# Ledger of designs, part 59: peptides against a protein of PDB entry 4X86

Target 1, 56 residues: chain A of PDB entry 4X86
Amino acid sequence: EGPQLLLSEAVSRAAKAAGARPLTSPESLSRDLEAPEVQESYRQQLRSDIQKRLQE

## One batch from the design tools (peptide; made by RFdiffusion4, then SolubleMPNN)

Design b2_p24_3_s2
Fold by OpenDDE base, seed 3:
Structure b2_p24_3_s2 (fold): chain B 56 residues (1-56), chain A 24 residues (1-24)
Amino acid sequence: as target 1 above (56 residues)
Amino acid sequence: LEELSRSVAEEVLKRLLEEGRLER
């Protein structure tokens, strides 16, 4: 295993764990979540969270 | 890192459920 830094992958895993399914195709949802701006926001959120924890 | 990734994903999942893009 290893951490996947894609929001689409993380959401997919979370959805499976919760028994949730998309109303559209999973590919369509993944495409939306893999948009460059979304991925960058996700990366920045992770970075910010790590930094905050280091400061606490 | 994986834990943080999961936490963010779960928050997004909740929003998607609320928006009706996902259902259980």
Scores: peptide ipSAE 0.617, ipTM 0.903, DockQ to the pose 0.745
Fold by OpenDDE base, seed 4:
Formats: structure tokens, sequence, C-alpha cells
Structure b2_p24_3_s2 (fold): chain B 56 residues (1-56), chain A 24 residues (1-24)
């Protein structure tokens, strides 16, 4: 129900902020980061981090 | 939630830099 978060979008913003660029292409990297298994791992990481923050 | 997303993305960014997928 919350906002849709994509790892590819988050990494893109982080890379731009840090002045980092892919050695291949932004599109190729985004394709890799948008793989279903990668997105699921990202979702699980976010849930884990939320739980950690709630316990602090 | 966006702050957490940003934090995770920063860690992934570091890994990608170390692996040679990105450069600065």
Amino acid sequence: as target 1 above (56 residues)
Amino acid sequence: LEELSRSVAEEVLKRLLEEGRLER
C-alpha cells in the first residue's frame, strides 16, 4: 500500500549524487537491478532495516 | 521509508564500485 520503491531508481539517484557512472550503460545496469530476484532481495532488506529501526 | 531506501542504495552503490560495475 505504501510508495513503490525500486532499487534501480534508488541506485540511479545515489550514483548521480556521488558522481558515479556505469562502465556499460545506465539502461543495462537498470535491467540487472530490476530483475525479480533482485527486487525481492531489496524488499526484504528494507523490511529488515525497518524492523531494526523500530527496535532502536 | 525513502531514507531507508537511500541508505540501502548507498551500500549497493559501494559494492558496485568495488566490483567495477561503476566508476567515479
Scores: peptide ipSAE 0.620, ipTM 0.905, DockQ to the pose 0.628
Fold by OpenDDE base, seed 5:
Structure b2_p24_3_s2 (fold): chain B 56 residues (1-56), chain A 24 residues (1-24)
Amino acid sequence: as target 1 above (56 residues)
Amino acid sequence: LEELSRSVAEEVLKRLLEEGRLER
C-alpha cells in the first residue's frame, strides 16, 4: 500500500512552525480537516502532484 | 512523499490564514 498521510497532521505541523493558531481550537480544526471527503481530496492531490512531477 | 505532503500543507495553511481560520 504505502505510507498513510493525514492532512490534519501535516497542517498542524506547518501551523506550529509558522506560529499560527486557530481562532477556535486545534481540535475543531483537526476534526474539519479529518473529514472523509477532505482526506480523499488530499490523497488525490498528492497523487496528481506526483504524476505531474514524474512527467516533467 | 513527505516533502510533497509538507508542500500541500503549506498551501492549505496559507488558505486558512486568508480565510481567517488561523492567525499569527
Scores: peptide ipSAE 0.619, ipTM 0.905, DockQ to the pose 0.632
Fold by OpenDDE base, seed 2:
Structure b2_p24_3_s2 (fold): chain B 56 residues (1-56), chain A 24 residues (1-24)
Amino acid sequence: as target 1 above (56 residues)
Amino acid sequence: LEELSRSVAEEVLKRLLEEGRLER
């Protein structure tokens, strides 16, 4: 148990909430966002944002 | 942490909309 943060899931939820839809398919978009390099960038972004907020 | 995740997702969402991968 614990937080499992995936960009693909987060974007899917955000898109749904905003009423936005991909021109292709949700599955296709999620597949692109699940790329290892994308997930790593997402992880680093979260870490960076946390660090910035801790310094404020 | 979930708030940060949501914030990042919103920024990505905006970029995808601007780039034409998503539409509302």
Scores: peptide ipSAE 0.620, ipTM 0.904, DockQ to the pose 0.643

Design b2_p24_3_s3
Fold by OpenDDE base, seed 5:
Parts: C-alpha cells; sequence; structure tokens
Structure b2_p24_3_s3 (fold): chain B 56 residues (1-56), chain A 24 residues (1-24)
C-alpha cells in the first residue's frame, strides 16, 4: 500500500536530465540508494508530501 | 507521483553535488 517508486530509478533519470554523472559509477550510486532504509525513508517522505499537497 | 518523485530526486542530486560526488 502506498507509493512503490524506487529512489535509485528517480535519481538516475534526474541525473541524466541534468547531465550529471557520479564520480564513481552509476552502479555504486544505485547500490547506495537501493539500501532498504533509504528506500523506506523515500517511501515515507513521498507519501507525506502527497498528503501535504492534498491538504493544501 | 511523477512530479513529486522528480522533485525529491533533484533534491537528492543537489545534496550529492554539495558533497562533491557528482560531475558534469
Amino acid sequence: as target 1 above (56 residues)
Amino acid sequence: LTEISESYANAVLKELERQGLLER
């Protein structure tokens, strides 16, 4: 239940659009962003932001 | 969801840039 988006995927798309590249590698960056605690924080914040917008 | 996720992703990129982990 709730949003099931991946932060790693979102950052990858955003980086491409901005012309930004990680100093290490895309894989290393994705690995860090795919950590369970990071993904959970992203999910919670995303859900919170949606709720805030609905309140406005 | 797309707009919100993109906004969040850009915030993350901004922080990574501040940390000197990104290059153009």
Scores: peptide ipSAE 0.394, ipTM 0.835, DockQ to the pose 0.644
Fold by OpenDDE base, seed 2:
Structure b2_p24_3_s3 (fold): chain B 56 residues (1-56), chain A 24 residues (1-24)
Amino acid sequence: as target 1 above (56 residues)
Amino acid sequence: LTEISESYANAVLKELERQGLLER
């Protein structure tokens, strides 16, 4: 239930679109963004923001 | 949903840039 998007995927796509590259490596950045607590926070924020927009 | 996810992704990118972790 709820959004199942990965922050790491979203950031990777955004970085590519913006022509931005991590100073270390894409894999290193993705690893940091795939931390369970980071992903959970992202999921909660997405859910909350969707709900707010639907209420408007 | 895509718009929202992109918004958050861009916010993260902005913060990473502020921290000097990204280059273009």
Scores: peptide ipSAE 0.400, ipTM 0.837, DockQ to the pose 0.656
Fold by OpenDDE base, seed 3:
Structure b2_p24_3_s3 (fold): chain B 56 residues (1-56), chain A 24 residues (1-24)
Amino acid sequence: as target 1 above (56 residues)
Amino acid sequence: LTEISESYANAVLKELERQGLLER
């Protein structure tokens, strides 16, 4: 339940839109952003942000 | 949801740029 978005995917798309590229490699960045604890934190924060916006 | 996701992603992107991990 809740948001099922991937931070790595979101950042990748944002980077493309901004024309930004990792100094190392896209793969290394994705690897870091795909860490379970990072994804879980992202999910929680997304959900929290949604709730905050709904309350306003 | 897409807007929130994009907003968050951009915040992360900005931080990564600040840390010198990204270039453009």
Scores: peptide ipSAE 0.398, ipTM 0.837, DockQ to the pose 0.647
Fold by OpenDDE base, seed 4:
Structure b2_p24_3_s3 (fold): chain B 56 residues (1-56), chain A 24 residues (1-24)
Amino acid sequence: as target 1 above (56 residues)
Amino acid sequence: LTEISESYANAVLKELERQGLLER
C-alpha cells in the first residue's frame, strides 16, 4: 500500500535534469539516500503530499 | 505521483547544493 518510489532514483534523475552532479560520486550519494530511515521519511512525505493534492 | 516525487527530489537537491555537496 502506498507509493513505491525510491528517493535515490528521483534525486539522480532530478540532478541529471538540472545539470548537477555530486562532488564525490553518484554511487555514494545513492547509498546515503537509500538508508532505510531516509526512504521511510520520503514515503511518508509522498503519501502526505498525495493526500494534499486530493483534498484540493 | 511523478510530479510530486520530482518536486521533493528538487528540494533535496537544493539542500545538497547549500551544503556544497553538488557542482554544476
Scores: peptide ipSAE 0.399, ipTM 0.837, DockQ to the pose 0.639

Design b2_p24_3_s4
Fold by OpenDDE base, seed 5:
Structure b2_p24_3_s4 (fold): chain B 56 residues (1-56), chain A 24 residues (1-24)
Amino acid sequence: as target 1 above (56 residues)
Amino acid sequence: LQSISDSIAQEILKAYLAAGLLEL
């Protein structure tokens, strides 16, 4: 449940908006960002950032 | 939540740019 936030999607959007392109391929970048450990780290950072915002 | 996610993604983007994995 809850909103599904994917780092790979967010970075892809940010890169597109900035006009940034991977040196290898978009697929390789996505594969790296979709790794389970990366997504878990992202989830933890997201949670931490939310907590920080609540304290501000 | 999506705004926070986008902020994190922006920082990751900057890191990848600095590392030479992405180019503008």
Scores: peptide ipSAE 0.405, ipTM 0.855, DockQ to the pose 0.630
Fold by OpenDDE base, seed 1:
Structure b2_p24_3_s4 (fold): chain B 56 residues (1-56), chain A 24 residues (1-24)
Amino acid sequence: as target 1 above (56 residues)
Amino acid sequence: LQSISDSIAQEILKAYLAAGLLEL
């Protein structure tokens, strides 16, 4: 439901904007951020934040 | 929605920087 938002993609974009780089490897970082449980937690966090914003 | 996503991503970025998993 709704547009797909990925934490791995968002963090990559933020890191690029800040000039940040992983100490291990980009692949290892992506693997961690793309883990299903991490993405699900992110989705829940997004949903919660959206609901809070709608209440403002 | 993307702006909210970006805000969360920035908080995660900050956490990774603080944990020494990312560097500037």
Scores: peptide ipSAE 0.411, ipTM 0.856, DockQ to the pose 0.638
Fold by OpenDDE base, seed 3:
Structure b2_p24_3_s4 (fold): chain B 56 residues (1-56), chain A 24 residues (1-24)
Amino acid sequence: as target 1 above (56 residues)
Amino acid sequence: LQSISDSIAQEILKAYLAAGLLEL
């Protein structure tokens, strides 16, 4: 439950804040970050981090 | 939750910077 979080959006936001830009292209980076397996890994990490915080 | 997402994204950003896939 909660808002849907996307790694691609989060990284884009972080990159913008840092002034970072891709060496290839924004489209290529987005494609990599939006890959299903990458998003799934992110989701799992997010859940893991939430659990860690709940245990702290 | 947003802060957790941002933390993960920042680590990924660092990795991409280190790998030379992103530039500052």
Scores: peptide ipSAE 0.407, ipTM 0.854, DockQ to the pose 0.663
Fold by OpenDDE base, seed 4:
Structure b2_p24_3_s4 (fold): chain B 56 residues (1-56), chain A 24 residues (1-24)
Amino acid sequence: as target 1 above (56 residues)
Amino acid sequence: LQSISDSIAQEILKAYLAAGLLEL
């Protein structure tokens, strides 16, 4: 539910903005960031951070 | 929401840089 936010997309944007490049390959980095457990951890952190900010 | 997402992504980016998985 709600807007779909992907860690892989967010990191890609951040890396591009910073001029950072993977030492392995873009595909390997994407595979790592798109792993379901990584995405789930990201989603949980996102929810947690939102809640923290709402409580501030 | 995207701002928060970007903040998290920035921290992950920093971690990857520190770990030598990404380079500038």
Scores: peptide ipSAE 0.412, ipTM 0.856, DockQ to the pose 0.644

Design b2_p24_4_s1 (from b2_p24_4, 11 letters changed)
Fold by OpenDDE base, seed 2:
Structure b2_p24_4_s1 (fold): chain B 56 residues (1-56), chain A 24 residues (1-24)
Amino acid sequence: as target 1 above (56 residues)
Amino acid sequence: SLTEISRSYAERVLEEYKAAGLFR
């Protein structure tokens, strides 16, 4: 439902939608995806793509 | 849309993790 501002939640939703299961626990996966540098990369991607679309 | 951007990025990450053997 709607865009996910956290990568961990975005990936969790994508995995569920695709019927994919992590080989580790969902909690462990989420923890890994919540690393600051990982989340920052995601944030930058969202920002950049929005900016590109606005400039079209 | 922002939803599409979010979903697209997440799917790419998921596929990367699948390729790395982190998902089944």
Scores: peptide ipSAE 0.606, ipTM 0.908, DockQ to the pose 0.827
Fold by OpenDDE base, seed 1:
Structure b2_p24_4_s1 (fold): chain B 56 residues (1-56), chain A 24 residues (1-24)
Amino acid sequence: as target 1 above (56 residues)
Amino acid sequence: SLTEISRSYAERVLEEYKAAGLFR
């Protein structure tokens, strides 16, 4: 439901939509996806893609 | 849209995790 600025939440939603389940606990997976470097990569991707689309 | 970008990126991450055996 709408855009998600947190990768952990975005992946959770994608997994649910695809019927995929983590082999570990959802909490442990979320912790990995909430690591600063992982979140920053996601932020940069969003920023880059938005900028590209604005320039089209 | 931002929603589409978010979803697309998340799906790519999910596929990587599936390939790594972290999702079933």
Scores: peptide ipSAE 0.603, ipTM 0.907, DockQ to the pose 0.819
Fold by OpenDDE base, seed 5:
Structure b2_p24_4_s1 (fold): chain B 56 residues (1-56), chain A 24 residues (1-24)
Amino acid sequence: as target 1 above (56 residues)
Amino acid sequence: SLTEISRSYAERVLEEYKAAGLFR
């Protein structure tokens, strides 16, 4: 349902779509995915992939 | 599209967590 700028939300949606369930609490998983360095890596990936496609 | 990129990245992360035994 549209692009997610937050990795935590993107993964949550992907997990639900795949029927995957965390063995830890959803809250703990979200906190892990919301770590600054993890979120920044996601942001950079989105930016990089878009830039590559614009060059094609 | 941004939606496809977002979904693809999220799915890769999910697979890594599955491989690590964090998802069933």
Scores: peptide ipSAE 0.601, ipTM 0.907, DockQ to the pose 0.796
Fold by OpenDDE base, seed 4:
Structure b2_p24_4_s1 (fold): chain B 56 residues (1-56), chain A 24 residues (1-24)
Amino acid sequence: as target 1 above (56 residues)
Amino acid sequence: SLTEISRSYAERVLEEYKAAGLFR
């Protein structure tokens, strides 16, 4: 619906939209995507792209 | 928009997981 600040939620919604199903449990997938280093990379990407848009 | 940014990143991650055989 709107922007997702959590990568796990963003990927979950993307998977549902694409009709993709995880071969593992959704809980296990979410746990992997909620790892601090993974979430930090996502946060940096969002921040970088926002700053890029603001500079346009 | 932020919505487009988050969606784009999530879709890239999803494609990587699909390529790794974690999604069907």
Scores: peptide ipSAE 0.603, ipTM 0.907, DockQ to the pose 0.817

Design b2_p24_4_s2 (from b2_p24_4, 11 letters changed)
Fold by OpenDDE base, seed 1:
Structure b2_p24_4_s2 (fold): chain B 56 residues (1-56), chain A 24 residues (1-24)
Amino acid sequence: as target 1 above (56 residues)
Amino acid sequence: SLTSISESYARAVLEELKARGLFR
């Protein structure tokens, strides 16, 4: 498969870029965002968005 | 690009997390 993109890492980068700060521990949030079902939803969403972009 | 798409989705997730009070 392609490169592994983690939602937790993407959100971390987005938060830094936006100057947003977590109100929970970063570790706890990362653990939650790395849950298999969350990662799978992220993968499926990216796949869907790619397909949409290809149709534009 | 895949990176750009990932970043866009991550921003949307961030906004949702803000709405839930997990980010400020």
Scores: peptide ipSAE 0.579, ipTM 0.898, DockQ to the pose 0.616
Fold by OpenDDE base, seed 2:
Structure b2_p24_4_s2 (fold): chain B 56 residues (1-56), chain A 24 residues (1-24)
Amino acid sequence: as target 1 above (56 residues)
Amino acid sequence: SLTSISESYARAVLEELKARGLFR
């Protein structure tokens, strides 16, 4: 429960904020970033980064 | 915040994707 954090959404927002444009279709890239293994790595990294900051 | 951590990670990923030629 709670808001779902997707790497595809985060990257999309970051790209828009930076004025960066994909060299492939946004939809194709989003699908690639939504692969289960990529999402799991993202989740684990976020968890790790949060833990590191809490320990500092 | 969780949002700021997510944004920081996303920016790092974006830079990596740029390096790989997927973004300009």
Scores: peptide ipSAE 0.570, ipTM 0.895, DockQ to the pose 0.603
Fold by OpenDDE base, seed 5:
Structure b2_p24_4_s2 (fold): chain B 56 residues (1-56), chain A 24 residues (1-24)
Amino acid sequence: as target 1 above (56 residues)
Amino acid sequence: SLTSISESYARAVLEELKARGLFR
């Protein structure tokens, strides 16, 4: 098992790297991105991407 | 790495959020 990654944190880092700024409350956006269904979709996407990398 | 995969996905999400007007 590995660390639990949060999409909200990843998006925050990506935004900072790109110079993008939220137009809504950062805390509200983070809560939305931390919703269970969003986190599950994120987990599934990461799983899929990992599987693709393993096939390369 | 897991972090690089996460970052790639996050960038895609960011672009979608920008399209939705949640980021500038």
Scores: peptide ipSAE 0.584, ipTM 0.900, DockQ to the pose 0.638
Fold by OpenDDE base, seed 3:
Structure b2_p24_4_s2 (fold): chain B 56 residues (1-56), chain A 24 residues (1-24)
Amino acid sequence: as target 1 above (56 residues)
Amino acid sequence: SLTSISESYARAVLEELKARGLFR
């Protein structure tokens, strides 16, 4: 439910914006960041960050 | 916005990945 935000996509955009270059295979890194446990942690962190910002 | 929150978190993750030697 809701918009699907992928950490791999977010990190990719952030890296490009910052001019950062991957020192490993970009594809391999993306696969690692797309692991279910990593995505779940990302979702939980975003939820937490939203709550924190609402409380500020 | 949700996208801005996502971007902020992604930047933090990027810095951690740099520290781990995955990004320069």
Scores: peptide ipSAE 0.578, ipTM 0.898, DockQ to the pose 0.601

Design b2_p24_4_s3 (from b2_p24_4, 14 letters changed)
Fold by OpenDDE base, seed 3:
Structure b2_p24_4_s3 (fold): chain B 56 residues (1-56), chain A 24 residues (1-24)
Amino acid sequence: as target 1 above (56 residues)
Amino acid sequence: SLTDISESRARELLKEYQAAGLFR
């Protein structure tokens, strides 16, 4: 339950839209951002964002 | 939408990653 959007995918799309490039490689960055604890933190942040939007 | 919320969060994180030297 809750947001199931991938951090790696979201950041990748944002970076492409902004013309930003990782200092390493897209593949290396994706591996780091796909770590379970990192993804979970992102999910929690999204959930908080949604709750704030609902309260407003 | 959920997509809009995700994109907003992603933009903020990207700025943080740029400040941290992960992105140029």
Scores: peptide ipSAE 0.614, ipTM 0.891, DockQ to the pose 0.581
Fold by OpenDDE base, seed 4:
Structure b2_p24_4_s3 (fold): chain B 56 residues (1-56), chain A 24 residues (1-24)
Amino acid sequence: as target 1 above (56 residues)
Amino acid sequence: SLTDISESRARELLKEYQAAGLFR
C-alpha cells in the first residue's frame, strides 16, 4: 500500500531541473538511491507528505 | 498531485545531497 514512486527517478529529474550534477556518475548515484532501505525511507517521507497535504 | 508532492520531496532531498557533497 502507498505511493510507488521511485526516489532515483525523482532525484534525477530534480537534479536536471536544477542544473545539478552528481559528483560521481549518474549510474553510481542511481545505484545508491535504488537501495531498498533508501527507497523505503523515501516512501515513508512521501507518505508523510501526503498526510500533511490532506491535513491542510 | 502525487507528482507534485514527489517533486517537492525530491527537491528537498537534492538540497540535502548538495550540502553533503553528493552533487555540485
Scores: peptide ipSAE 0.612, ipTM 0.890, DockQ to the pose 0.580
Fold by OpenDDE base, seed 5:
Structure b2_p24_4_s3 (fold): chain B 56 residues (1-56), chain A 24 residues (1-24)
Amino acid sequence: as target 1 above (56 residues)
Amino acid sequence: SLTDISESRARELLKEYQAAGLFR
Protein backbone atom coordinates (compact mmCIF):
# COMPACT_ATOMS: atom_id res chain seq x y z
CA GLU B 1 0.00 0.00 0.00
CA GLY B 2 1.00 3.65 -0.25
CA PRO B 3 -0.81 6.20 1.95
CA GLN B 4 -0.32 4.13 5.10
CA LEU B 5 3.35 3.34 4.53
CA LEU B 6 5.49 4.81 7.30
CA LEU B 7 7.89 7.52 6.17
CA SER B 8 10.63 6.21 8.44
CA GLU B 9 10.40 2.76 6.89
CA ALA B 10 10.18 4.08 3.34
CA VAL B 11 13.20 6.35 3.72
CA SER B 12 15.17 3.64 5.47
CA ARG B 13 14.52 1.26 2.60
CA ALA B 14 15.33 3.92 0.00
CA ALA B 15 18.57 4.81 1.78
CA LYS B 16 19.68 1.19 1.95
CA ALA B 17 18.89 0.69 -1.73
CA ALA B 18 20.86 3.82 -2.65
CA GLY B 19 23.72 3.07 -0.31
CA ALA B 20 23.05 6.33 1.51
CA ARG B 21 23.88 6.71 5.18
CA PRO B 22 22.52 9.21 7.69
CA LEU B 23 25.04 11.63 9.14
CA THR B 24 23.45 11.02 12.52
CA SER B 25 22.39 7.70 14.00
CA PRO B 26 19.68 5.73 12.19
CA GLU B 27 17.69 5.81 15.42
CA SER B 28 17.82 9.59 15.68
CA LEU B 29 16.75 9.94 12.07
CA SER B 30 13.87 7.52 12.51
CA ARG B 31 12.69 9.42 15.56
CA ASP B 32 12.56 12.65 13.56
CA LEU B 33 10.77 10.99 10.66
CA GLU B 34 8.20 9.47 12.99
CA ALA B 35 6.94 12.88 14.12
CA PRO B 36 3.17 13.05 13.45
CA GLU B 37 3.33 16.17 11.29
CA VAL B 38 6.18 14.75 9.21
CA GLN B 39 4.41 11.45 8.67
CA GLU B 40 1.19 13.27 7.76
CA SER B 41 3.01 15.35 5.15
CA TYR B 42 4.36 12.15 3.63
CA ARG B 43 0.89 10.60 3.56
CA GLN B 44 -0.55 13.65 1.83
CA GLN B 45 2.24 13.65 -0.73
CA LEU B 46 1.59 9.99 -1.51
CA ARG B 47 -2.14 10.63 -1.91
CA SER B 48 -1.36 13.50 -4.23
CA ASP B 49 1.01 11.33 -6.26
CA ILE B 50 -1.62 8.63 -6.59
CA GLN B 51 -4.27 11.12 -7.65
CA LYS B 52 -1.96 12.52 -10.30
CA ARG B 53 -1.25 9.04 -11.66
CA LEU B 54 -4.97 8.28 -11.84
CA GLN B 55 -5.53 11.42 -13.90
CA GLU B 56 -2.79 10.61 -16.40
CA SER A 1 1.67 0.12 -8.60
CA LEU A 2 1.11 1.77 -5.25
CA THR A 3 4.39 0.28 -4.05
CA ASP A 4 6.25 1.88 -6.94
CA ILE A 5 4.66 5.25 -6.16
CA SER A 6 5.63 4.97 -2.50
CA GLU A 7 9.19 4.05 -3.38
CA SER A 8 9.44 6.93 -5.83
CA ARG A 9 8.29 9.42 -3.22
CA ALA A 10 10.74 7.99 -0.71
CA ARG A 11 13.61 8.34 -3.19
CA GLU A 12 12.66 11.96 -3.86
CA LEU A 13 12.60 12.73 -0.16
CA LEU A 14 15.94 10.99 0.28
CA LYS A 15 17.42 13.32 -2.34
CA GLU A 16 16.00 16.30 -0.48
CA TYR A 17 17.51 15.04 2.77
CA GLN A 18 20.86 14.54 1.05
CA ALA A 19 20.69 18.10 -0.27
CA ALA A 20 19.92 19.27 3.25
CA GLY A 21 22.99 17.48 4.55
CA LEU A 22 21.18 14.79 6.50
CA PHE A 23 22.53 11.91 4.43
CA ARG A 24 25.80 11.23 2.69
Scores: peptide ipSAE 0.611, ipTM 0.889, DockQ to the pose 0.611
Fold by OpenDDE base, seed 1:
Structure b2_p24_4_s3 (fold): chain B 56 residues (1-56), chain A 24 residues (1-24)
Amino acid sequence: as target 1 above (56 residues)
Amino acid sequence: SLTDISESRARELLKEYQAAGLFR
């Protein structure tokens, strides 16, 4: 059912690429980003993005 | 690729998180 890519991993990679650091600890941030509702929202956004790309 | 799409979305979310004061 759609992409199953981890938000926590994606954000971590993006943060490193941008030189951004969380104001809280990386561990605390990861726990927040691993919440089921947060991950599900990300999955839905990705699915929408994929559909958008297919229409281009 | 899915990886590219996920990275693009993650970059957008990062911007939002920065605006929200979660990242510096």
Scores: peptide ipSAE 0.613, ipTM 0.891, DockQ to the pose 0.575

Design b2_p24_4_s4 (from b2_p24_4, 10 letters changed)
Fold by OpenDDE base, seed 1:
Structure b2_p24_4_s4 (fold): chain B 56 residues (1-56), chain A 24 residues (1-24)
Amino acid sequence: as target 1 above (56 residues)
Amino acid sequence: SLEEISRSYAERVLEELKARGLFR
């Protein structure tokens, strides 16, 4: 078990920090970002990014 | 850190979502 990382939460935080607002309801957007295929893509990208940083 | 890596990716995603008109 590790940190619970959700793309929806990460994007929400990034949006708030940047002052960006969703043009749809935040709930609907979060639901879309929490789709299994999106979460899997997120996980894979993080893994790839970690590996890339380890190689630098 | 993992959190930093996550944040950087999320920022890229945010920009893509902006480009798609999902964020302003």
Scores: peptide ipSAE 0.686, ipTM 0.925, DockQ to the pose 0.613
Fold by OpenDDE base, seed 4:
Structure b2_p24_4_s4 (fold): chain B 56 residues (1-56), chain A 24 residues (1-24)
Amino acid sequence: as target 1 above (56 residues)
Amino acid sequence: SLEEISRSYAERVLEELKARGLFR
């Protein structure tokens, strides 16, 4: 599969890897993380992180 | 890779969600 482009999926995988469990329903959390403004912030942060790594 | 970058950011978000009491 290709790179993750949804924050909800990325957080879910990170949580599982770390053994962290949500204190709310996974569906509710995913819905919140998939809000347009959150997705846009995610996209912007990824771009910023890419730029930082290119400058190292 | 983009996958690594996504993972790194997700880990930071996870820590923030823990701080907000949304994850244990």
Scores: peptide ipSAE 0.684, ipTM 0.924, DockQ to the pose 0.689
Fold by OpenDDE base, seed 3:
Structure b2_p24_4_s4 (fold): chain B 56 residues (1-56), chain A 24 residues (1-24)
Amino acid sequence: as target 1 above (56 residues)
Amino acid sequence: SLEEISRSYAERVLEELKARGLFR
């Protein structure tokens, strides 16, 4: 399986697990989620979440 | 683990996308 390094991939897996289906083009959504600024926000959030868990 | 953290965040994002009408 491996780590989910792309938000698009992470969301896709989460959607499948929850039985959620996209109402727009999966390709267009993935493209939007793979934008550099979105990927950077994803990376930063993961880092933040890790730090928060270390502090708990 | 990184995978667990990624999954947790993705679930939050999914809920937001559902709220925006991008997922059903």
Scores: peptide ipSAE 0.684, ipTM 0.924, DockQ to the pose 0.674
Fold by OpenDDE base, seed 2:
Structure b2_p24_4_s4 (fold): chain B 56 residues (1-56), chain A 24 residues (1-24)
Amino acid sequence: as target 1 above (56 residues)
Amino acid sequence: SLEEISRSYAERVLEELKARGLFR
């Protein structure tokens, strides 16, 4: 429905769209990308990107 | 949209993961 603000999910979608294949299992990679520190970095980056677009 | 922004960032992350040899 709405946008999923999970980096693991976003990367998965991007990979599928680009035809890129993970060299590890998708599940293991997703688990790594779901680490709290990674999710926080993702949140901060999205905030930064939004701010940049607002200033353009 | 937020979804587009998220997609753009995810694409950058994907390229980084490719560079690290985690994606092909």
Scores: peptide ipSAE 0.686, ipTM 0.924, DockQ to the pose 0.669

Design b2_p24_5_s1 (from b2_p24_5, 14 letters changed)
Fold by OpenDDE base, seed 4:
Structure b2_p24_5_s1 (fold): chain B 56 residues (1-56), chain A 24 residues (1-24)
Amino acid sequence: as target 1 above (56 residues)
Amino acid sequence: MEISESYALRVLKEYERRGLLRRE
């Protein structure tokens, strides 16, 4: 569990819901999602969106 | 929309843009 797992699960769920699949290998997708800049931007979005929802 | 879902959609859109997404 953690941001990497959560993001990968989110992508998998979204792809399934859309009836789509990445053409890259699962390993390549994992590497993409594990990139520091991706994880940082995801973390920032989570924090920001949570804060916004708390303010609503 | 779920927070994680929003980011996931951006990821998928990037793959689509690169021609790396298959619709089933």
Scores: peptide ipSAE 0.553, ipTM 0.874, DockQ to the pose 0.690
Fold by OpenDDE base, seed 3:
Structure b2_p24_5_s1 (fold): chain B 56 residues (1-56), chain A 24 residues (1-24)
Amino acid sequence: as target 1 above (56 residues)
Amino acid sequence: MEISESYALRVLKEYERRGLLRRE
C-alpha cells in the first residue's frame, strides 16, 4: 500500500468510469505509475490541493 | 472533482495522446 496503489486505483476507477482501457499490460501500467517522478508529482498535487481546501 | 480523479484523468489523457488508450 502507498501512493502507487492509490494512484493505480484512481486510474483504474477513472478508466472504468470513462469506458476506456489502457492498451499496456497491467504490469506495465503499474510500473509507469510507480516511477519516482510520477509519484512525486502525484503526492505534490495531493498535498497542495488538500492544503488549499483546508484554508478555504 | 476529487483530487485523485483529476490526476488520474491527466494520466489517461497522456496515454490517449500516446495511442495507448482504447475506448470500450
Scores: peptide ipSAE 0.551, ipTM 0.873, DockQ to the pose 0.682
Fold by OpenDDE base, seed 2:
Structure b2_p24_5_s1 (fold): chain B 56 residues (1-56), chain A 24 residues (1-24)
Amino acid sequence: as target 1 above (56 residues)
Amino acid sequence: MEISESYALRVLKEYERRGLLRRE
């Protein structure tokens, strides 16, 4: 387990690894990922999952 | 699986569900 990536970087790497690409433009994808509610959801999942791992 | 990776996959699956993902 290394340092957690920014969401945009994580999505980019996941897409590359899966051999898949969004059909939306890179600009549209970036806009979606930068939405405050999406960023907050990502932060919350990071926190929650880290807490779960610490409690196990 | 990394936490960031799992979240990224959920994002990609959402795009797939909406017909916005292409396999290469």
Scores: peptide ipSAE 0.550, ipTM 0.874, DockQ to the pose 0.786
Fold by OpenDDE base, seed 5:
Structure b2_p24_5_s1 (fold): chain B 56 residues (1-56), chain A 24 residues (1-24)
Amino acid sequence: as target 1 above (56 residues)
Amino acid sequence: MEISESYALRVLKEYERRGLLRRE
């Protein structure tokens, strides 16, 4: 488990819920989601949003 | 909405913007 798996799962669920599918290959999608800048952005937003919710 | 879901939605919107998302 890890952020890349969590994000991948979230994207899969969101796509299914929206009735959509990325046209890129699963490998390309995984590469995109595992990119350092994407992972860092995701982690930062998770932390930030959690902190905001805890302060509300 | 879950935080992860919000981020996932933004990812999908980016793919849509680039023409890399198909509606089913």
Scores: peptide ipSAE 0.554, ipTM 0.874, DockQ to the pose 0.692

